# Designs tried in a protein design run: peptides against a protein of PDB entry 5B16. Part 17

Target 1, 136 residues: chain A of PDB entry 5B16
Amino acid sequence: TPSRINHNERLEFLGDAVVEFLTSVHLYYLFPSLEEGGLATYRTAIVQNQHLAMLAKKLELDRFMLYAHGPDLCRESDLRHAMANCFEALIGAVYLEGSLEEAKQLFGRLLFNDPDLREVWLNYPLHPLQLQEPNT
Target 2, 136 residues: chain A of PDB entry 5B16 as posed
Amino acid sequence: TPSRINHNERLEFLGDAVVEFLTSVHLYYLFPSLEEGGLATYRTAIVQNQHLAMLAKKLELDRFMLYAHGPDLCRESDLRHAMANCFQALIGAVYLEGSLEEAKQLFGRLLFNDPDLREVWLNYPLHPLQLQEPNT

## One batch from the design tools (peptide; aimed at target 1 H51)

Design b2_p16_3_s4 (made by RFdiffusion4, then SolubleMPNN; from b2_p16_3, 9 letters changed)
Fold by OpenDDE base, seed 5:
Structure b2_p16_3_s4 (fold): chain B 136 residues (1-136), chain A 16 residues (1-16)
Amino acid sequence: as target 1 above (136 residues)
Amino acid sequence: SKMDKLLAYLDELVRE
């Protein structure tokens, strides 16, 4: 049986892929005339650690991390990286135990505080996101 | 437009 740390790292690995995929798909369809370089630039900005950490803060993961691991996260950069990793693990877990659609909805809701932006991001016409989940 | 707002938001993220 893998350790809790190993399990979290595996979930992070999965969540990283899910976040990357969802971001890529939405950008691709939202901006059909944007060149690859622009798409890649926006994707990088969305999935970078500092941005994911900001999303994680909306779930109060910063308070959780400081409570559980405060002495080891005395530097802002360390906390940011840990929060980003934890956020990815969370998305991975939602995908694993729920569905890609549930991961999409959660990620989209956290991306934007503006309801107009949420609507555009989540409701823009996309091809079905019905990838078969790995056997567990 | 909503799309313009989204672009503006993304541009801000890029600058961070």
Scores: peptide ipSAE 0.687, ipTM 0.954, DockQ to the pose 0.844
OpenDDE base, seeds 1, 2, 3, 4: peptide ipSAE 0.683, 0.677, 0.684, 0.685; ipTM 0.955, 0.953, 0.954, 0.955

Design b2_p16_4 (made by RFdiffusion4)
Pose (drawn by RFdiffusion4):
Structure b2_p16_4 (pose): chain A 136 residues (1-136), chain P 16 residues (1-16)
Amino acid sequence: as target 2 above (136 residues)
Amino acid sequence: SANLERIQEWLDELAA
């Protein structure tokens, strides 16, 4: 009778929705002309596990992760995939304890390497239907 | 803006 609640699968399950939300909202507001197709395309291109693993490496998560040796089979696939999932667990935990804005800042800073692109991603404009009318 | 164009180009490259 093992304990499955001691994993990061909980914070991964949360982080999945967190990353999905952040990507969806940012890709929504930063492109008020782009339809659902491009939005889903960019989103699915970002939420990809390989991309999330390479993005996770920027936090050196491979050095701080509790990855144990397997029975015999232990390729790069298990390690990188573990990084991908553990990253979602991390941003889920940041979303939980810290505010949602802290998840926005974390994922935003981790996405674009150029600091000049982050200022746009983090500071998304209002909706065009809100832009025309300042008050209501 | 120019930075928005760069973000779009980078997203197109990532999606390809």

Design b2_p16_4_s1 (made by RFdiffusion4, then SolubleMPNN; from b2_p16_4, 6 letters changed)
Fold by OpenDDE base, seed 3:
Structure b2_p16_4_s1 (fold): chain B 136 residues (1-136), chain A 16 residues (1-16)
Amino acid sequence: as target 1 above (136 residues)
Amino acid sequence: SEKLEKIKEYLDKLAA
């Protein structure tokens, strides 16, 4: 297997864990009264290929994937899967080259287009909403 | 809070 492919797969592996961890932490703090089953459901929803592919589109990864791998992505499901993997690899790279904080910020920026919701998602564990946004 | 509820709504839609 070419080194390029190996590197991408390794980054995807790392990114998958980072996305999973960040999602878990934020859900845990945002919903202190939500039972484990509900937390797990939300986590699964956030990290599923369809959703990660949606986030990837915000980075125009769909255009990139079609350009680089068009012949191999004849199905929409294949494209979504590839985009999700690419997104994970990107997050993995950001974590590897930067920090968990940088990965968190990037992920949060993509999760919510609404800046108010983004702020709540990103800062709730560190800055409780009751202290800053009483009407949230 | 309204903002938290909106986040929850988004997540509920994803989980549906």
Scores: peptide ipSAE 0.678, ipTM 0.950, DockQ to the pose 0.880; fails the geometry check
OpenDDE base, seeds 1, 2, 4, 5: peptide ipSAE 0.677, 0.674, 0.676, 0.670; ipTM 0.950, 0.950, 0.950, 0.950; seeds 1, 2, 4, 5 fail the geometry check

Design b2_p16_4_s2 (made by RFdiffusion4, then SolubleMPNN; from b2_p16_4, 8 letters changed)
Fold by OpenDDE base, seed 5:
Structure b2_p16_4_s2 (fold): chain B 136 residues (1-136), chain A 16 residues (1-16)
Amino acid sequence: as target 1 above (136 residues)
Amino acid sequence: SEKLKKIKEFLDKLAK
């Protein structure tokens, strides 16, 4: 049986791919005339540790991390990195135990506080096969 | 659209 740390790292690995994929797909459809470089720039901005850590704060992961790892996360940069990793692990877990759709919904809810912007992000066209993906 | 413009502005700010 893998250790708790190994399990979290595996979930992080999966979640990283899910976050990258969802971000890529939504950007692709939102901006049909944007060149690859622009798409890549936006993707990088969305998935960078600093931003994912901000999303993690909305789930109060900062309080959780300080409770679980307080002495080891006294530096802001260390906490930010750990929170980003934990966020990815959570997305990985949601995908693993639920579905890509559930991961998409959670991620979208956190990306935008404005309901109107969130709706545009979440409801832009997706490939039919993605909508038909089986629950894992 | 106005909403898409706002999303782009958000992303532009994030990408700085």
Scores: peptide ipSAE 0.683, ipTM 0.953, DockQ to the pose 0.833
OpenDDE base, seeds 1, 2, 3, 4: peptide ipSAE 0.683, 0.681, 0.687, 0.680; ipTM 0.950, 0.951, 0.952, 0.951; seeds 1, 2, 3, 4 fail the geometry check

Design b2_p16_4_s3 (made by RFdiffusion4, then SolubleMPNN; from b2_p16_4, 6 letters changed)
Fold by OpenDDE base, seed 5:
Structure b2_p16_4_s3 (fold): chain B 136 residues (1-136), chain A 16 residues (1-16)
Amino acid sequence: as target 1 above (136 residues)
Amino acid sequence: SKKLEEIREYLDRLAA
């Protein structure tokens, strides 16, 4: 039986993949004319610890972390890193216990507070040129 | 799309 720490690390591992996958897919469809380098840059920006920590703050994970690990998280950088990891673990858990769709919806809701932007992100319209390619 | 442009602007800020 794995320890709680080990379990969280495993969930983090899974969540990291899910977040990166979802990010990649949505960027690919949203920006059909953007070169690989640009897509990679945006992906990195979205999944970086600082940004994931910002998303985690919307779930009040900062308050949770301070409550559970306050003495060990005296620096903002440490808190940010921990929040990002916890966020990944959470997404991993949502995927594991639910589905990729549920993870997608949660991630999208956190990415954009604006419902209009969220809708575009979640329901990415196919570019006319993309219609010429096989779509799964 | 204006909405798409706003998303791109957000991403540009994140990537800066």
Scores: peptide ipSAE 0.691, ipTM 0.955, DockQ to the pose 0.901
OpenDDE base, seeds 1, 2, 3, 4: peptide ipSAE 0.690, 0.689, 0.691, 0.693; ipTM 0.953, 0.953, 0.953, 0.954; seeds 2, 3, 4 fail the geometry check

Design b2_p16_4_s4 (made by RFdiffusion4, then SolubleMPNN; from b2_p16_4, 7 letters changed)
Fold by OpenDDE base, seed 5:
Structure b2_p16_4_s4 (fold): chain B 136 residues (1-136), chain A 16 residues (1-16)
Amino acid sequence: as target 1 above (136 residues)
Amino acid sequence: SEKLKKIKEYLDKLAA
């Protein structure tokens, strides 16, 4: 069986894809008139390590990382990178052991503290212009 | 909608 380190790296790989996918889908539906470049810019902003680390902090992963790996995280940038990776692994695990829906819900809850914004993100309304597109 | 505008503002901030 793979080592714990290898397992986490595999979960990060999976989680990275899940976060990327969910982000892409929601942006696509929320902004039907936004050009590809704009969509890509928003996606990059959402999935960047700094932002994922902020989401991870809401789960108190910073306290976990400092407790377990403090000596190896002497720089703030190192902590952010580690937190982002851990967040990806967590999302990967939620998807693997649960479902895409559960990963979606968790990710959405962390993205927006405002319940109204969260509702729009999670349950985006179908724009009239999107009716011209083939069903996904 | 106003809610969508707020989401966009959040994203614009992240992308800045």
Scores: peptide ipSAE 0.678, ipTM 0.953, DockQ to the pose 0.908
OpenDDE base, seeds 1, 2, 3, 4: peptide ipSAE 0.681, 0.678, 0.682, 0.677; ipTM 0.951, 0.951, 0.951, 0.950; seeds 1, 2, 3, 4 fail the geometry check

Design b2_p16_5 (made by RFdiffusion4)
Pose (drawn by RFdiffusion4):
Structure b2_p16_5 (pose): chain A 136 residues (1-136), chain P 16 residues (1-16)
Amino acid sequence: as target 2 above (136 residues)
Amino acid sequence: SENLERIKEFLDELAE
């Protein structure tokens, strides 16, 4: 009778929705002209596990992760995939303890390497229907 | 914006 609640699968399950939300909202507001197709395309291109693993390496998560040796089969696939999942667990936890804005800042700072692109991603404009009318 | 164009180009490359 093993304990499954001691994993990061909980915070991964939360992080999945967290990353999905951040990507959806940012890709929504930063492109008020783009339809659902491009939005889903960019989103599915970002939430990809390989991309999330390479993005996770920027936090050196492979050095701080509790990845144990397997029975015999232990390729790069298991390690990188573990990084991908553990990253979602991390941003889920940051979303939980810290505010949502801290998840926005984390994922935003981790996405674009150029600091000049982060100022746009983090500071998304209002909706066009809100832009025309300042008050109501 | 120039930076928005760069973000779109980067996202197009990432989608490919």

Design b2_p16_5_s1 (made by RFdiffusion4, then SolubleMPNN; from b2_p16_5, 5 letters changed)
Fold by OpenDDE base, seed 5:
Structure b2_p16_5_s1 (fold): chain B 136 residues (1-136), chain A 16 residues (1-16)
Amino acid sequence: as target 1 above (136 residues)
Amino acid sequence: SEKLKKIKEYLDELAK
């Protein structure tokens, strides 16, 4: 039986993959003329610890972390890193217990506060040339 | 679209 720490690390591992996958797919469809380098740059920006921590703050994970781990998180960088990991674990858990669609919806809701932008992100139009590729 | 442009602007800011 794995420890709680080990379990969280495993969930982080899964969540990291889910977040990166969802990000990649949505960027690919949203920007059909953007070169690989640009797509990779945007992906890195979205999944970086600083950004994931910002998303985690919307779920008040910062308050949770300070409550649970306050003495160990005296620096903002430490808190940010922990929040990013916790966010990944959360997404991993949502995927594991629910579905990829549920993870997608949660991630999208957190990415954009603006409902219009959120809708575009979640319901991206398919470019005619993209129809020639297997659907994801 | 205007919405897509706003998304791109958001991403550009993140990528700085």
Scores: peptide ipSAE 0.674, ipTM 0.952, DockQ to the pose 0.913
OpenDDE base, seeds 1, 2, 3, 4: peptide ipSAE 0.676, 0.672, 0.675, 0.675; ipTM 0.950, 0.950, 0.951, 0.950; seeds 1, 2, 3, 4 fail the geometry check

Design b2_p16_5_s2 (made by RFdiffusion4, then SolubleMPNN; from b2_p16_5, 7 letters changed)
Fold by OpenDDE base, seed 5:
Structure b2_p16_5_s2 (fold): chain B 136 residues (1-136), chain A 16 residues (1-16)
Amino acid sequence: as target 1 above (136 residues)
Amino acid sequence: SEKLKKIYELLDKLAQ
């Protein structure tokens, strides 16, 4: 059986793909007139470690990480990378144990603090996301 | 849409 570290890395791998996919689809449909360069730039901005770490902080993963790995995470950059990886693993686990829709909902709720903006983000490409969801 | 504009502005800020 794989080690705990290996398992987390596998979940991170899956979660990275899910976050990338959801981000891509929502940007594509929300901004039909935005050029590819803009889409790519905004996708990068959303999925970069710094931003994912900020999302992770909303779930208090920073407190969790410091509790579990404090001595090894004394630098902010180290904590940021660890939080981003943990966030991806979390999304991967939500997708694995739940569904793409549940991953979408969790991710969207964290992306925007404004409920009105959140609703627009979450509901715009509903049909395309449903079509791309694997059968479980 | 005003909401889309606000989302765009937030994303633009995030990309800076």
Scores: peptide ipSAE 0.575, ipTM 0.938, DockQ to the pose 0.842
OpenDDE base, seeds 1, 2, 3, 4: peptide ipSAE 0.574, 0.580, 0.584, 0.582; ipTM 0.934, 0.935, 0.936, 0.936; seeds 1, 2, 3, 4 fail the geometry check

Design b2_p16_5_s3 (made by RFdiffusion4, then SolubleMPNN; from b2_p16_5, 7 letters changed)
Fold by OpenDDE base, seed 4:
Structure b2_p16_5_s3 (fold): chain B 136 residues (1-136), chain A 16 residues (1-16)
Amino acid sequence: as target 1 above (136 residues)
Amino acid sequence: SPNLEKILEYLERLAK
């Protein structure tokens, strides 16, 4: 359905910005001495389709894609691209219907399986909870 | 900061 596609594309548009923003902010505060080039490099690495697709797999979006769009996703690269887009749309939807905080939390949970790393990531920018859970 | 180092290592790996 064209309307569904358009809606997803719009959500993807929004989600792309949210992911980019969150990534930028966290990198900026996590690495205060890192030069712009490094920040940009790591941001690109985080938001690249391959990586977002990996995050999407944690939500089993690959299974969804194969079920819903299998015939159109015969190539692995196509699947990754679609998964990344779907992931962005999901983040966009979470932001739209929820909040930036909810999007941040979801993104962080998917970025790091290790709860210690997750907490360090999520605590940037500085948050009052850092007093209880300091960065290490 | 071991955790920051691990995050950095992760990022470096992603960035190849």
Scores: peptide ipSAE 0.688, ipTM 0.951, DockQ to the pose 0.855
OpenDDE base, seeds 1, 2, 3, 5: peptide ipSAE 0.687, 0.682, 0.691, 0.659; ipTM 0.951, 0.950, 0.952, 0.947; seeds 1, 2, 3, 5 fail the geometry check

Design b2_p16_5_s4 (made by RFdiffusion4, then SolubleMPNN; from b2_p16_5, 7 letters changed)
Fold by OpenDDE base, seed 3:
Structure b2_p16_5_s4 (fold): chain B 136 residues (1-136), chain A 16 residues (1-16)
Amino acid sequence: as target 1 above (136 residues)
Amino acid sequence: SANLERIRALLEQLAA
């Protein structure tokens, strides 16, 4: 049987793909006139380690990481990288044990603190029943 | 929309 470390790496692998996919899909629909280069730039910005680490911090994964792995994370860059990987593993687990929809909801909730921006991100393009909403 | 532009602004900030 594979070690727990091996299992976590597998979840990271899956989560990386899910985060990349969700980011790509939402950017594609949010910015229909943006060229591929611009879409790629925004995607890179969203999925980069430092940003994913910030999202992980919202889940208080920093406290968990320092508790479990403090001695091995003496450098800030090491902690950031570990947190980003842990975040990917969590998204992978949510997708695996739940659904893509659940992963999408969690990811979107963390991307934006502003609920209005969160709503636009999660529901763009708008469903026909939402077309008349003034706060879009 | 205004909210879409706000999202763009945040993404630009991340990309900087």
Scores: peptide ipSAE 0.695, ipTM 0.953, DockQ to the pose 0.857
OpenDDE base, seeds 1, 2, 4, 5: peptide ipSAE 0.694, 0.690, 0.697, 0.694; ipTM 0.953, 0.953, 0.954, 0.955; seeds 2, 4 fail the geometry check

Design b2_p16_6 (made by RFdiffusion4)
Pose (drawn by RFdiffusion4):
Structure b2_p16_6 (pose): chain A 136 residues (1-136), chain P 16 residues (1-16)
Amino acid sequence: as target 2 above (136 residues)
Amino acid sequence: DLTQEELVELGKAYLE
């Protein structure tokens, strides 16, 4: 009778929605002209596990992760995939303890390497229907 | 696996 609640699958389950939300909102507001197609395309291109793993390496998560040796089969696939999932678990935990803005800052700073692109991603403009009318 | 506090500390450390 093992304990499954001691995993990061909980914070991964939360992080999945967290990353999905951040990508959806940012890709929504930064492109008020782009339809659902491009939005889903960019989103699915970002939420990809391989991309999330390579992005996770920027945090050196492979050095801090509690990845144990398997029975016999242990390829790079298990390690990178573990990084990908553990990253979602991380951003889920940051979303939980810290505010949502901290998840926005974390994922935003981790996405673009150029600091000049981060200022746009993090500071998304208001909706065009809100832009025309300042008050109401 | 890593605890929640350890994960948050890593995220905060990166942000600092």

Design b2_p16_6_s1 (made by RFdiffusion4, then SolubleMPNN; from b2_p16_6, 8 letters changed)
Fold by OpenDDE base, seed 5:
Structure b2_p16_6_s1 (fold): chain B 136 residues (1-136), chain A 16 residues (1-16)
Amino acid sequence: as target 1 above (136 residues)
Amino acid sequence: SLSLEELVKIGREFLE
């Protein structure tokens, strides 16, 4: 049986893909005239560790990290990296146990504080994989 | 690290 750390690494792997996919779809529809290079650059900015760590802080994951790993996360950069990884694992977990729709809702609620922007995120055409997955 | 169950719980509680 893999260690708890290994499980989280696998979830991070899955969550990274989900975050990138959801971000890509959103950017594709939000910026219909933006070229691929611009889309890729924008995606990178959204999914970079620094930004994901800020999203993780909205979930108060820092409280959990400091409780479990405080001595190893005394540096801000270390905490940021751990927070980003934990966020990916969380998105992966929500996708795995729930659905892509649930992951989309969570990610969108964290990305946008503005209700109108959330509405745009949540109500664009269905993601391709959602057509093949049950909404739970 | 957080367990699968803990991660899902945190995510769902945020949505509620």
Scores: peptide ipSAE 0.715, ipTM 0.961, DockQ to the pose 0.669
OpenDDE base, seeds 1, 2, 3, 4: peptide ipSAE 0.713, 0.706, 0.712, 0.705; ipTM 0.961, 0.960, 0.961, 0.960

Design b2_p16_6_s2 (made by RFdiffusion4, then SolubleMPNN; from b2_p16_6, 9 letters changed)
Fold by OpenDDE base, seed 5:
Structure b2_p16_6_s2 (fold): chain B 136 residues (1-136), chain A 16 residues (1-16)
Amino acid sequence: as target 1 above (136 residues)
Amino acid sequence: SLSLEELVQIGREFLS
């Protein structure tokens, strides 16, 4: 039986792209001497389910997930996967109803506690036509 | 699953 297409899955699709894009831009500027392979590997680490689930926990999505799905999320691996997907949907939703800037702010606040790293993340434009290499 | 409105609200509350 084919899987049922639902609104959250569509939001996950959108959010996945947004997360990938924002992560790529951040890594590009944060690590100017890192080769493409390293950038790609680092990106994978940032956007993998385990990490996204940790970000989701900062939003306390686990409380919502357990309330909505409880018995279906008995295993930690199931909860982690659901949390990661829900996080993607959330980023997608914020982008859809708000803006890329709002999504960037949210994702950046969740990714980094270090003020300097947040500053780098938040100060660079994300629109491709606005992107410029830093002087440093 | 959470609705579109709920997801947006959660995100914005975090930023507030």
Scores: peptide ipSAE 0.705, ipTM 0.960, DockQ to the pose 0.634
OpenDDE base, seeds 1, 2, 3, 4: peptide ipSAE 0.702, 0.694, 0.700, 0.695; ipTM 0.960, 0.958, 0.959, 0.960

Design b2_p16_6_s3 (made by RFdiffusion4, then SolubleMPNN; from b2_p16_6, 7 letters changed)
Fold by OpenDDE base, seed 1:
Structure b2_p16_6_s3 (fold): chain B 136 residues (1-136), chain A 16 residues (1-16)
Amino acid sequence: as target 1 above (136 residues)
Amino acid sequence: SLSREELVEIGRRFLE
């Protein structure tokens, strides 16, 4: 849902797709015997606003949000929604200005604190867009 | 809100 404080809606749109894509690929390879319904359930849990807001907090985006939009973020749910949107915009921006690989690395580092789990994430096969565009 | 450039910088800083 749109927020009145959103100024990067196009980036959010792109970032949402990137987050969904990276998550889907990860789950697909991590759980080779899990049916579509299970994969979809896990994906939903990973990309829900509450979780993305937690990832945004690791980037300390809350400091910027409260500075710029403090009066509009009186409710916890409002802050969570804004943080999730900002995170999507950030991933979209990194993908757009950098690469899918860079976005994948950033997302993986945020998702997993355990270095072994990070390694599993990073060692998965190249994503389809990277196969099509080696320099992307 | 944060600009595109600022968002990229924040992300890349985290990767360092």
Scores: peptide ipSAE 0.711, ipTM 0.960, DockQ to the pose 0.601
OpenDDE base, seeds 2, 3, 4, 5: peptide ipSAE 0.709, 0.708, 0.705, 0.710; ipTM 0.959, 0.959, 0.958, 0.959

Design b2_p16_6_s4 (made by RFdiffusion4, then SolubleMPNN; from b2_p16_6, 7 letters changed)
Fold by OpenDDE base, seed 1:
Structure b2_p16_6_s4 (fold): chain B 136 residues (1-136), chain A 16 residues (1-16)
Amino acid sequence: as target 1 above (136 residues)
Amino acid sequence: SLSREELVEIGRKFLE
């Protein structure tokens, strides 16, 4: 059954692009000798619904989902899909109201519990979009 | 559903 949660679709659209971009930049620098196919495979794994739903759970978005949309989320797969979409909307909102840097920091903290790996993520060069748009 | 403002607040609280 398709999800009945159709809110914040514009934010989801934006957030999807931001998540894809941040992930791509990270992988590009982290694996300088990996071919495009390998980079794409890793990116897919990072941004797939199951993984994004796990990140959403760290933000406790499931509490809001079940409260507001419980009757429509009886299946675990439905909840996972809704959680992933909500996470995209959240990243989109943070980017829009804050900055790409803020979105990067949030995404990095959620992706990595290891402080060393997190520092690698945060210490990469400024993203091209930030260089082009210093006010964002 | 969560509003844009609510989503931002959730994200920022996590960063604190």
Scores: peptide ipSAE 0.718, ipTM 0.961, DockQ to the pose 0.587
OpenDDE base, seeds 2, 3, 4, 5: peptide ipSAE 0.716, 0.713, 0.714, 0.717; ipTM 0.961, 0.960, 0.961, 0.961

Design b2_p16_7 (made by RFdiffusion4)
Pose (drawn by RFdiffusion4):
Structure b2_p16_7 (pose): chain A 136 residues (1-136), chain P 16 residues (1-16)
Amino acid sequence: as target 2 above (136 residues)
Amino acid sequence: EVLEELEEKIKELAEE
């Protein structure tokens, strides 16, 4: 009778929605002319596990992760995939303890390497229907 | 390719 609640699968389950939300909102507001197709395309291109693993490496998560040795089979696939999942678990935890804005800052800073692109991603403009009318 | 296109689009917004 093992304990499955001691894993990061909980914070991974949360992080999945967190990353999905951040990507959806940012890709929504930064492209008020782009339809659903491009939005889903960019989103699915970002939420990809391989991309999330390579993005996870920027946090050196492979050095801080509690990855144990398997029975016999232990390829790079298990390690990188573990990084990908553990990253979602991390941003899920940051979303939980820290505010949502801290998840926005974390994922935003981790996405674009150029600091000049982060200022746009983090500071998304209002909706065009809100832009025309300042008050209401 | 899609991420490069996204990066280019973000650079265009940054130049504005």

Design b2_p16_7_s1 (made by RFdiffusion4, then SolubleMPNN; from b2_p16_7, 8 letters changed)
Fold by OpenDDE base, seed 1:
Structure b2_p16_7_s1 (fold): chain B 136 residues (1-136), chain A 16 residues (1-16)
Amino acid sequence: as target 1 above (136 residues)
Amino acid sequence: SVLQELEERLRELYLQ
């Protein structure tokens, strides 16, 4: 059995892929006429550590991080990086123990505070082949 | 910001 740290790192690895996948798929469908460069720009902005840390803060992961690792997270940049990693691990865990749909819902809910934008993001139809792929 | 631009474009495309 791997250590908790190792397990979290593995979850982070998985979560990173899930976040990037979900982001890519939604952007691809929402912007059917946008060139690759534009899609990549939006994806980068969404998945960068600074943004993921903001999403993590909505879940109050900052309080958790300071409690568990306070002495090592004195600088804001260190905390932000750790929060981003923790967020990825969380998404990875949700995907692993739940489903891709659950990860999608959680991620989309956090991405937008505006309920209308959230609905657009979450409820845009996906290709049938994508819907038929395994959830876990 | 890039994210603000994203939201604006989404509004323009889907919420007008």
Scores: peptide ipSAE 0.728, ipTM 0.964, DockQ to the pose 0.736
OpenDDE base, seeds 2, 3, 4, 5: peptide ipSAE 0.369, 0.399, 0.485, 0.378; ipTM 0.882, 0.895, 0.910, 0.888; seed 4 fails the geometry check

Design b2_p16_7_s2 (made by RFdiffusion4, then SolubleMPNN; from b2_p16_7, 8 letters changed)
Fold by OpenDDE base, seed 3:
Structure b2_p16_7_s2 (fold): chain B 136 residues (1-136), chain A 16 residues (1-16)
Amino acid sequence: as target 1 above (136 residues)
Amino acid sequence: SVLEELEELLRKKYAE
């Protein structure tokens, strides 16, 4: 339905901002001596469609997308873009219906398969988002 | 790759 499509696009809009914000905050606090160019480079790598699609694949969104929208996803680039958008919508929904912390946790868990890297990303060093979460 | 560099930076943080 039109309303469903509009809702999904709105969630993508929100999720895009959440993903970029979380990424920016983590990079900023993790690497206090890293110049802006480096921060931007890492952020770009994390939030670009190719990477988000890879994260989406970990959630098996590729199977879902092919089942639901296969005829419209005949090219790999189309599937990648669709999965990235779907991932953004998912993060947006998690933030909207849950919390920023929940979005952060989900995103962080997907970013790294290595639990040590997950811990560093999410918890080292402690930053304002972690301190402020109880207020949400 | 850029992401591999990031992981290496994170590994260094973990080692601290």
Scores: peptide ipSAE 0.676, ipTM 0.950, DockQ to the pose 0.901
OpenDDE base, seeds 1, 2, 4, 5: peptide ipSAE 0.672, 0.667, 0.661, 0.675; ipTM 0.950, 0.948, 0.947, 0.950

